# Ledger of designs, part 31: peptides against a protein of PDB entry 5B16

Target 1, 136 residues: chain A of PDB entry 5B16
Amino acid sequence: TPSRINHNERLEFLGDAVVEFLTSVHLYYLFPSLEEGGLATYRTAIVQNQHLAMLAKKLELDRFMLYAHGPDLCRESDLRHAMANCFEALIGAVYLEGSLEEAKQLFGRLLFNDPDLREVWLNYPLHPLQLQEPNT
Target 2, 136 residues: chain A of PDB entry 5B16 as posed
Amino acid sequence: TPSRINHNERLEFLGDAVVEFLTSVHLYYLFPSLEEGGLATYRTAIVQNQHLAMLAKKLELDRFMLYAHGPDLCRESDLRHAMANCFQALIGAVYLEGSLEEAKQLFGRLLFNDPDLREVWLNYPLHPLQLQEPNT

## One batch from the design tools (peptide; made by RFdiffusion4, then SolubleMPNN)

Design b2_p13_4_s1 (from b2_p13_4, 6 letters changed)
Fold by OpenDDE base, seed 2:
Structure b2_p13_4_s1 (fold): chain B 136 residues (1-136), chain A 13 residues (1-13)
Amino acid sequence: as target 1 above (136 residues)
Amino acid sequence: MLEKLKEFLDSLV
């Protein structure tokens, strides 16, 4: 069986894909006239480590990181990277143990402090096949 | 509202 560390890395791997997918899908539907380059630009901006670290901070993951791994995270860049990875692992875990919908809800809630933007992001119509995903 | 969203996204770039 893999170690806890290996498990976290695997969750990060999965979460990275989930975050990327959710971001891509929402951008695709929200901006139907935006060319691929523009979509990619926004996706990159949303999923970059600096931004994901900010989302992680909303969950106070930074406090946990500093408590558990402070000596190894003295540099700001190291902390950001670790927080981003932890955020991805969290999303991966939510998807794995819950559903894509649950991951979407969590991600969307954290993306926006503005409730109006959150509403637009979370409730924009998606493809029906995406709603049929099993809870596995 | 989409313009507001776009402005938000632009701020992340």
Scores: peptide ipSAE 0.668, ipTM 0.952, DockQ to the pose 0.789
Fold by OpenDDE base, seed 5:
Structure b2_p13_4_s1 (fold): chain B 136 residues (1-136), chain A 13 residues (1-13)
Amino acid sequence: as target 1 above (136 residues)
Amino acid sequence: MLEKLKEFLDSLV
């Protein structure tokens, strides 16, 4: 239905911003001596479609996509792009229906298989007010 | 630990 497609695109829009924000904040605090170019490089690497698609695969979204849209996703690049968008929509939905903290936790859990790295990423001291008011 | 994290991130680039 057109309405569902439109809604999903809106969720992608929101989720993209959430993923971008969380990534930026964590990188900023974790690497205080890293130059802007380095921060931008890492952010790009984390949020690029190829990587987000890998995260989406951990949620078995590939099976869902192939089931629902298999005929339209015959190319790996098309599947990757669709999975990345779906992942963004999911994060957007988690933020919308839950909270930024829940989105943060989900994203962090998926981002790292290594529990030590996950611990550092999720529990590194961040300013609480900055998380609550990203526009300030 | 940050070095390990950096190595991981470098692998994504």
Scores: peptide ipSAE 0.671, ipTM 0.953, DockQ to the pose 0.805
Fold by OpenDDE base, seed 1:
Order: sequence, then structure tokens, then C-alpha cells
Structure b2_p13_4_s1 (fold): chain B 136 residues (1-136), chain A 13 residues (1-13)
Amino acid sequence: as target 1 above (136 residues)
Amino acid sequence: MLEKLKEFLDSLV
């Protein structure tokens, strides 16, 4: 049991990095004229606990959390934080067991209910570096 | 479409 908790925390650590990386890369490519401050603002908005918890709710993690940890999550802020952490752990697990592409696809699908926005996010124009070295 | 995306992102800020 302690080892499982440790494993989940490690997955959360990994997932946090993956979420930040994917968000950063997509924003960078999608908004080539946006300055660093603007990119950072959008990244913060996307990866903040409030938003990740909302994404987690789409996976019904709230029901899972209340079922498993109800007495410990009486406050909304506690539930939000736990859901965000669990979401990060999930993304970490998808990356670990699958691939970055799979994590990208899952994250993108959850980010947007609008299929048009999802398409733009997932299929952004290639960066010059990708054009120069498509296999890297 | 990017403008629409930007509007969405702005709503998260």
C-alpha cells in the first residue's frame, strides 16, 4: 500500500512534466507571434488545478475520489487538488505505458469539447524545425 | 480558428 502511494506520486511527477511539456509545445507552435509572457499565461491557465480537475471530472474521477476518499475530501479545494493530481498521474501512466503521442491525444481530446478546436490543437502547422528534420 | 482558440484560452485565465 505505501508502495502504491509512492508509485502514484511518481506518476504524478511524470505526468506533471508531460502536461507542461505538451501544453508548452502546442502553445509555442500555435501562437508563433505570442511573446513568452502570453505563452506562460495560457500554460498556467491550462495546467492549473482548477482546470485539470475539470478535465478529471470528464473521466469521472470525482466519483472515484468520493467513493475511495470521501471522508478526507470534504472541502472542494481538497477534492480539486486530489483530482488534479490524479489526472497528472493518469497522463503520466499513459505516457509511461504507451507513448507521448497517446498522452497528447488523450490530453487534447479532454481539453476541448469542440471538435474544431481539438483539431487545431492536435494538428497545428509544422514548425520550421520539424520541416527541416521531420524524423527527429 | 486560432482566434476562437485564443478566446477559449482567454476564458481559462
Scores: peptide ipSAE 0.674, ipTM 0.953, DockQ to the pose 0.828
Fold by OpenDDE base, seed 3:
Structure b2_p13_4_s1 (fold): chain B 136 residues (1-136), chain A 13 residues (1-13)
Amino acid sequence: as target 1 above (136 residues)
Amino acid sequence: MLEKLKEFLDSLV
């Protein structure tokens, strides 16, 4: 059986892909006239460690991380990196144990404090065939 | 609304 560390790394691996996929899909449909370079720029901005750490903070993962690993996270950059990884692992776990839809909902709720923007992000019409695809 | 979204995204870049 894999160690706890190995398990977390596997979840991070999965979560990283899920976050990037969800981000890509929503940007693609929300901005049909935006060129690839612009889409890529926004995707990078959304999934970068600094931003994911901010999302993790909304779940108070910073408090959890400091409680569990405080002595090892003396630098701000170390904490940010750890929080981003933890966020990825969380999304990976939600996808694994639940569904892509559940991961989408959680991610979308955290992305925006503005309820109007959240509504647009989460409920913007997607391609009909995509809606019919497996979400697990 | 999409312009507001763009403004938000621009703030992350």
Scores: peptide ipSAE 0.673, ipTM 0.953, DockQ to the pose 0.792

Design b2_p13_4_s2 (from b2_p13_4, 7 letters changed)
Fold by OpenDDE base, seed 3:
Order: structure tokens, then C-alpha cells, then sequence
Structure b2_p13_4_s2 (fold): chain B 136 residues (1-136), chain A 13 residues (1-13)
């Protein structure tokens, strides 16, 4: 049986892929006229450690990390990195124990505080031809 | 709201 640490690392591995996949899918559908470079830029911005750490802060993971791992987190950059990893592990766990849909819902909820923007992100029409963007 | 969403994304870049 793997240790708790090994299990968390495995969940992080899975969660990293899930976060990137969900981000890619939503960006692809939201911006049908955006070139690959633009899509990649937005994806990088969304999944970068600094942003994921911001999302993790909404779950108060910063308080958890400082309490449990304070001695190892002497720099803000170290805390951000650890929080991002923990966030990925959380998403991985939600996917593993639940479903991709549940991971999508959680991720979307954390991405946007504005319920209107959240709705656009989560419920944008999945047009197979993606001929045009909505005028919203 | 897509434009507003895009503005948010731009702020992350």
C-alpha cells in the first residue's frame, strides 16, 4: 500500500491532467475563432501556479498549508507552489472518487465568483462546427 | 457576458 504522501502525489498527477483538459475544452468551445497561440496563452494563465493558488485560497488551503507545513514554506512562492499542487490533488480526488462532471463543476465554481461568468463557462453551447462566438 | 469573461482572462495573462 502506498503512503499518504505517495497517494497525494498520484492524485496531483491525475488532477494536473484533469485541470488542463477541462481548461482546454472550455476555451476551445468559448473561442472558436481564437488561434492556437491565444488558446494556449489563456490555458497557461488559468493553470499556472499563481492562479491555481488563488483558487486554492478560496478553499482556505493557505491556512491548512501553513498549519501543516509551515516550516517548509518560508517563501510566498513556495506556498503558492504547494497550494497549486494541493489544488490539483483535490481536483484529482474529485475526479477519481466522483466524476469528470463533478470536477468540472467544482473547478468552474472556483474560477468565477460572478455567477453570470460561471454560467457562460460551464454551460456554453458545444457547437460541433463552432462557426461563431456568442454575442454576449 | 463572453466579453466580460475575456476581460477576466486577459487580466490573468
Amino acid sequence: as target 1 above (136 residues)
Amino acid sequence: KLEELRKYLDSLV
Scores: peptide ipSAE 0.659, ipTM 0.953, DockQ to the pose 0.857; fails the geometry check
Fold by OpenDDE base, seed 2:
Structure b2_p13_4_s2 (fold): chain B 136 residues (1-136), chain A 13 residues (1-13)
Amino acid sequence: as target 1 above (136 residues)
Amino acid sequence: KLEELRKYLDSLV
């Protein structure tokens, strides 16, 4: 039986892939004329620790982390890294216990506070029966 | 809104 820590690391491993995949797919469809280098740049920006930590903060994971692991998270960079990892583990868990769609929805909800931008993001790729939204 | 989305992404780079 794996330890809880091992389980969290495994979830992080899975979540990392899910976040990368979802980001890649959405960028690919959102920017059909953007070259690979540009797509990669945006992907890197979205999945970097600093950004994922910001998303994690929206779930108040920072408060949880400080409560549970405060002594080990004295440096801001350590906290940021831990929050990013925790966020990935969360996405991994949602995918594992739920579905890719559920992971997509959660990720999208956290990516954008602006509901209009959120809707644009979440609608890519479009379902064959889905009404196309304006690209403004 | 796509342009606004692009601007947001640009801000993350």
Scores: peptide ipSAE 0.658, ipTM 0.952, DockQ to the pose 0.817; fails the geometry check
Fold by OpenDDE base, seed 5:
Structure b2_p13_4_s2 (fold): chain B 136 residues (1-136), chain A 13 residues (1-13)
Amino acid sequence: as target 1 above (136 residues)
Amino acid sequence: KLEELRKYLDSLV
């Protein structure tokens, strides 16, 4: 329905900003010596449709999308774009009804299958005097 | 693990 579409698009709008923000903050603290261009490159890579769609697949959104919108998603690129948008809407909803911390945790859990890398991402040092994560 | 994380990010570029 039009109402559902509008709501989803609004959530996508919010989620896009949340994903962008979280990505930026984590990259900023993880790589204090990396220049702006490098930070921007990594951010783009993380938030690009192809990558977000891959994250969405971990939540079985591909199955949902094909079931609910299969006729409109005949092309792989269309499915990827729709999944990325749906992922953003999900993050937006988590932020809206939960908190930024909950969005952070969900996003981090999906970003890395490796629990060690996940911990590095989620527990980045906020200050030089804080305990540093191993640089391995 | 930071270097490993960097390499992972590089693979996304």
Scores: peptide ipSAE 0.658, ipTM 0.953, DockQ to the pose 0.863; fails the geometry check
Fold by OpenDDE base, seed 4:
Structure b2_p13_4_s2 (fold): chain B 136 residues (1-136), chain A 13 residues (1-13)
Amino acid sequence: as target 1 above (136 residues)
Amino acid sequence: KLEELRKYLDSLV
C-alpha cells in the first residue's frame, strides 16, 4: 500500500480536479454572459492557494498542520501552500468516499459564510437538467 | 444577491 504521504498526494490530485471542476461549472452558470477570461480570473481567484488556505482555516486545518508539521511550516507561505494541498486532499477524499454532491456541498459551505450567497452558489446547476433557483 | 456574490469574487481577484 502507498505511504500516507503518497495517499494524500493522490487525494490532492483528485481534489484539485474536483475543486476546479465545481468552481468552473458554478461560475459558468452564475455568469452566462461573462467571457472566458473573466471566468478564468474568478476561477483562479477561488482556487488559488491563498484562498483555499483561508477555507482550510475554517476547518482548523492550520492547527492540524502546525501540530503535525510545524517545523517545516515556519513561513506563512509554506503553511498556506500546505493548507491548500490538505484542503484539496480533503475534498478529494469527500468525493472519493462520498460523492460529487457531497463535495459540492462542503465546498459551497466553506466558500461563503453568508447563507444567502451560499444558497445562490449552490443552487446553480452542475448539470443542464438540474433545476435552478431564482437568482437575487 | 448575485451582485453581492460578484462583489465578493471581485474582492478575491
Scores: peptide ipSAE 0.662, ipTM 0.953, DockQ to the pose 0.818; fails the geometry check

Design b2_p13_4_s3 (from b2_p13_4, 7 letters changed)
Fold by OpenDDE base, seed 1:
Structure b2_p13_4_s3 (fold): chain B 136 residues (1-136), chain A 13 residues (1-13)
Amino acid sequence: as target 1 above (136 residues)
Amino acid sequence: NLEKLKAYLDSLV
């Protein structure tokens, strides 16, 4: 049986892909006239460790990390990286045990505190297949 | 709202 560390790393791997995929899909449809370079720039900005760590703070992962791993996370950069990884693992777990739709909803809710921006992000028209298969 | 979203994303870059 895999260790807990191995399991967390695997969930992080999955979550990284899910976060990047969801981000790519939403950006693609939200900005139909934006060139690839612009889309890639926004994607990088959204999924970078610093930003994901900010999202992780909304789940109080900073408190968790300091409680569980404080002695090993003395530097801000170390904490940020660990929080980002943990956030990805959580998204991976939601996708694994739930659905892509559930991961989408959670990620979108955390991305924006502003309800108007959240609404635009989550409910902008997507491809018909995505509408028909939201739980894929 | 899309412009507001773009502005927010620009702030992350």
Scores: peptide ipSAE 0.652, ipTM 0.952, DockQ to the pose 0.838
Fold by OpenDDE base, seed 3:
Structure b2_p13_4_s3 (fold): chain B 136 residues (1-136), chain A 13 residues (1-13)
Amino acid sequence: as target 1 above (136 residues)
Amino acid sequence: NLEKLKAYLDSLV
């Protein structure tokens, strides 16, 4: 049995891929006329440590990290990195123990505080045969 | 709504 640290790193590895995949798929279908460079730019923005750390704050992971690892997180960049990793591990765990759909729902709910944006992100068709005219 | 989403994403860049 791997150590807890090793397990968390493995979950982070998995979660990183899941977040990347979900982001890519949603962007691809949401913006059918956007070139690859634009898609990549948005993906980078969504999955960068600073943004994932922001999402992690919505789950109060910052409080957890400071409580458990405060002395090692004296720099803001260290905290962001740790929170982003923790967020990825969480998504990885949700995918592993649940499903991709559950990971999708959790990720989408955290991405947007605006319910209209959340609805567009989560409910826009993600299959070519189901695509329709985008809403304004 | 999609334009609103795009605007939000632009703010993250």
Scores: peptide ipSAE 0.650, ipTM 0.950, DockQ to the pose 0.876; fails the geometry check
Fold by OpenDDE base, seed 2:
Structure b2_p13_4_s3 (fold): chain B 136 residues (1-136), chain A 13 residues (1-13)
Amino acid sequence: as target 1 above (136 residues)
Amino acid sequence: NLEKLKAYLDSLV
């Protein structure tokens, strides 16, 4: 079995893909007339380290990171990067242990503090097959 | 609310 560190990196790898996928799917449906370039721009904005770090802060991951890795995270940019990675790992873990739907719900809830925006994001009709969890 | 969402996304760019 992989080491704990290796496991976290693997979860991050998975979570990165899940976050990217969920973001892409929602943007695709929400903006049916938006060209690829525009979709990509919004996706980049949502999944960039700075933004994911802000989402991670809602879970108080910053406090956790400082407690566990404070000496290694003296720079703000390093902390943001670590928090973003940790957020991805969390989403990856939720997908792995739960489902894509659960990952979608968690991600959507954290994306927006505004309930109106949250409702639009989470309740927009998506094809069920796109949210289907792998059978493996 | 889609326009509101777009405005929010624009603010992230």
Scores: peptide ipSAE 0.650, ipTM 0.951, DockQ to the pose 0.834
Fold by OpenDDE base, seed 5:
Structure b2_p13_4_s3 (fold): chain B 136 residues (1-136), chain A 13 residues (1-13)
Amino acid sequence: as target 1 above (136 residues)
Amino acid sequence: NLEKLKAYLDSLV
């Protein structure tokens, strides 16, 4: 049986793909006239370790990581990288045990504290048959 | 709101 570490790495692998995919899809539809370079720039900005680590702080993963792995995370860059990986693993787990829609909702909620931005991101029509998230 | 989103994304670059 694989170790829990291996399992987390596998979840991270899956979560990385999910985050990348969701980001790509939303940007593609939100900015239909934006060239590939611009889309790629925005995607990179959203999924980079520094940004994902910031999102991870909203889940208090920083406290968790420091308590569990403090001695190995003395450098801020190491902490950011670890938090980003943990965030990806979490998204991967949500997708694996839930659905892509659930992963989308969680990711979108964490991406934006501003309700207006969240609404645009989550409720923009991505598919003709897709149900919109109710406005809060 | 889309322009607001774009402005936010620009700030992340």
Scores: peptide ipSAE 0.651, ipTM 0.951, DockQ to the pose 0.845

Design b2_p13_4_s4 (from b2_p13_4, 7 letters changed)
Fold by OpenDDE base, seed 1:
Structure b2_p13_4_s4 (fold): chain B 136 residues (1-136), chain A 13 residues (1-13)
Amino acid sequence: as target 1 above (136 residues)
Amino acid sequence: MLDKLLEYLDTLV
């Protein structure tokens, strides 16, 4: 049990980095004229606990949390924080056991209910380096 | 479409 908790915290650590990275990359490519301050502002907005908790709710993690940890999560802020952490751990797990692409797809699907916005987000302009063929 | 995306993101700030 303690090892599982540690594992979840490690996944959260990884997931936090993945979420931040994906968010940064997408914002960077989607908005080439946006200055660093703007990029940082939107990144913060996307990865903040309140927003990640909202994304977690789409996966019904709130029900899971209340079922598993109800007595410990009486405060809304505590639940939000726990949900955000769990969401990060989930993304971390998807990245770890799957791929960055899979994490990207899952994250993008959850970010937007609007399919048009989702499509734009997921199909951002590629960096020139990504267009290069590997040297064989 | 990017403007629409920004508008949405603004709601998160």
Scores: peptide ipSAE 0.648, ipTM 0.950, DockQ to the pose 0.804
Fold by OpenDDE base, seed 2:
Structure b2_p13_4_s4 (fold): chain B 136 residues (1-136), chain A 13 residues (1-13)
Amino acid sequence: as target 1 above (136 residues)
Amino acid sequence: MLDKLLEYLDTLV
């Protein structure tokens, strides 16, 4: 069986894909006239480590990181990277143990402090098949 | 509202 560390890395791997997918789907539907280059630009901006670390901070993951791994995270860049990875692992875990919809809700709630923007992001019509998940 | 969203996303770029 893989170690806890290996498990976290695997969750991060999965979460990275989920975050990428959710971001892509929402951008695709929200901005139907935006060309691929524009879509890619905004996706990159949303999923970059700096931004994901900011989202992680909303969950106070930074406090946890400093408590558990402080000596190894003295540099701001190291902390950001770790928080971003942890955030991805969290999303991966939510998807794995819950559903894509649950991951979507968590991610969307954290993306926006503005409730109006949150509403648009979370409730914009998406293709129903994209949210259908077979029981695994 | 989409314009507002786009404006916000622009701040992340």
Scores: peptide ipSAE 0.634, ipTM 0.948, DockQ to the pose 0.791
Fold by OpenDDE base, seed 5:
Structure b2_p13_4_s4 (fold): chain B 136 residues (1-136), chain A 13 residues (1-13)
Amino acid sequence: as target 1 above (136 residues)
Amino acid sequence: MLDKLLEYLDTLV
């Protein structure tokens, strides 16, 4: 069986795709008049390591990382990158063991502290079939 | 509300 490290990397791979997909779908529906360049810019901003690390901090993953890997994370950039990867792995695990909807809810809750913005993001009409079958 | 959302997203760029 693969090592835990290998498994975590696989979860990161999956989680990265899930975060990218959810972000893309929501931006696409929320801003129908926004050009591709704008959509891409906002997607990049949302999924970049710095932002994902901030989301990870809301789950206190920073404390976990410092406890488990403190000696290896002496630089802020290293910690940020590790936290972002851990966040991706978490989302990947939620998707794998739960559902895309659960991943969506978790991600949306963390994205916004403002309840009004959260409501718009999570409850804006999305095509159900596209969420269930993203490859079609 | 979408304007408010967009304004927030602008802060992330």
Scores: peptide ipSAE 0.638, ipTM 0.949, DockQ to the pose 0.809
Fold by OpenDDE base, seed 4:
Structure b2_p13_4_s4 (fold): chain B 136 residues (1-136), chain A 13 residues (1-13)
Amino acid sequence: as target 1 above (136 residues)
Amino acid sequence: MLDKLLEYLDTLV
């Protein structure tokens, strides 16, 4: 039986893939005329630690991290990295216990403060197999 | 709206 730390690392591993996948798919469909380099650039920007940490902060994961690991997170960069990892683990858990759709919804809701942009991101036509995904 | 989205994404780069 894996330790809690190991479990979080495994969830992070899964969540990283989910975040990458969702980001890639949405960018691909939203911007059909954008070249690969542009797609890759935006994907990197969305999934980079700095940005994921900002998303994590919206869920107040910073408070959680400081509570649990405060002494080890005295540097802002360390906190950012930890928050990004925690965010990935969260997405991984949502996917694992819920569905890709639920992960998509959570991620999309956090990506944009602007409700109009959020709506476009979440509801833009995607691959038909994603529409048929069963719930966990 | 897609232009607006793209503009936002540009701010993340």
Scores: peptide ipSAE 0.646, ipTM 0.950, DockQ to the pose 0.803

Design b2_p13_5_s1 (from b2_p13_5, 7 letters changed)
Fold by OpenDDE base, seed 5:
Structure b2_p13_5_s1 (fold): chain B 136 residues (1-136), chain A 13 residues (1-13)
Amino acid sequence: as target 1 above (136 residues)
Amino acid sequence: MLEKLRAFLDSLV
């Protein structure tokens, strides 16, 4: 039987792929005229450790991490990386035990505090009326 | 609204 640590690392591996995939798909449909370089830039920005760590804070994962691993996380960069990894593991777990849809919904809710942006992000492909008003 | 989304994304870059 694999250790708990090994299991978490496996979940992180899965979650990383899920976050990357979801982000890519949403960006692809939401910005049909954006070139690959622009899509890649936005994807990188969304999935970078610093950003994922911020999302993790919304779930109070920092509190959990400090409780469980405080002595090992004295450096800000170490904490940020650990937080991002923990967030990925969580998304991986949601996908594994639930569904891609559930992972998508959770990720979308955490990405935006603005409910309007949540709706736009999750609503792809764009409705014809939205295509007529791309700058709204 | 897409412009607002883009602005948000730009803020992350």
Scores: peptide ipSAE 0.683, ipTM 0.954, DockQ to the pose 0.871; fails the geometry check
Fold by OpenDDE base, seed 3:
Structure b2_p13_5_s1 (fold): chain B 136 residues (1-136), chain A 13 residues (1-13)
Amino acid sequence: as target 1 above (136 residues)
Amino acid sequence: MLEKLRAFLDSLV
């Protein structure tokens, strides 16, 4: 069986793709008049390590990481990178063991503290088939 | 509402 490190890296790989996909789909439908460059800019901003680390903090992953790996995470940049990777692995696990819809809900809930923005993001009409992507 | 969302996204850039 793969090592724990290998397993986490695989989940991170999957989660990275899921986060990128969900972000792309929502931006595409929410901003129908926005050009590709603008869509790409917003996507980059949403999925960058700094932002994903902030989302991870909402799950108190920072406390967990510092508890488990504190001595190795003395630099802010190291902590951000580790938290972002952990967040991706989490989303990957949710998708793998649950569904794309579950990953969508979790990601959307964390993206916004504002309930109005959360509502728009999560409930804006999307193509149903895009949310039915098979796990395998 | 989308204006507010856009403003939020702009803040991330």
Scores: peptide ipSAE 0.690, ipTM 0.955, DockQ to the pose 0.837
Fold by OpenDDE base, seed 2:
Structure b2_p13_5_s1 (fold): chain B 136 residues (1-136), chain A 13 residues (1-13)
Amino acid sequence: as target 1 above (136 residues)
Amino acid sequence: MLEKLRAFLDSLV
């Protein structure tokens, strides 16, 4: 059995892929005429550490980080990186213990403070097979 | 609405 630290790193690994996938799928459907380069640019912007750290802040993960790891996170860049990783681990855990749909909902809700944009992002018609998890 | 979304995304770049 891996240590807690190892487990968190594994969750981060999984969550990174989930965030990338969800972002890619939504961008692909929402912007059907946008070239690959444009899609990649928006994806990068959404999943970059700085942005994910901002999403993590909405969950007040920064307070937890400071409490648990304050001495190691004196630099803002270190805190951002840790928060981004924690956010990925959270998404990974939601996917692992729940479903891709649940991860999608959580991620989408955090992405947008604007309810109109949230609605567009979450409710845009996506093929159900793309959000289904294997039963095995 | 997509224009609003695009504007948001552009702000992240």
Scores: peptide ipSAE 0.682, ipTM 0.954, DockQ to the pose 0.828
Fold by OpenDDE base, seed 1:
Structure b2_p13_5_s1 (fold): chain B 136 residues (1-136), chain A 13 residues (1-13)
Amino acid sequence: as target 1 above (136 residues)
Amino acid sequence: MLEKLRAFLDSLV
C-alpha cells in the first residue's frame, strides 16, 4: 500500500509536468500573438484543480475516489483536489507507459467535448525544429 | 475556429 501510494505520487509529479507542458506548447502555437500573461492565464485555467477534476469526472474517477477514499474526502474541495491529482497521475502513467503523443491525444480528447475544438487544439503548426525531428 | 477556442478558454478563466 505505501509503495503504491508512493508510485501514484510519483506519477502525479510526472503528470503535472506533462499536463503543463502539453498545455503550454499548444497554447504557444495556437496563439502566436498572445502575450505571455495571456498564455499563462489560459494555462492556469486549464490545469487548475477545478478544471482537471472536471476532466477526471469524464473518466469516472470521482466514483473511484469516493469508493476508495470516501471517509477521507468529506469536503468537495478535498475531493476535487484528489481527483485532479489522480488525473495528473493518470496522464503521467499514460506518458510513462505509452508516449507523449498518447498523453496529448487523451488530454485533448478530454479537454473538449466539441470535436472541432479538439481538431484545432491537436492540429497546430509545428515549430521548424519539430519538423526536422517529427518523431521525437 | 480559433475564436471559438478562445471563447472556450475564456470560460475557464
Scores: peptide ipSAE 0.687, ipTM 0.956, DockQ to the pose 0.880

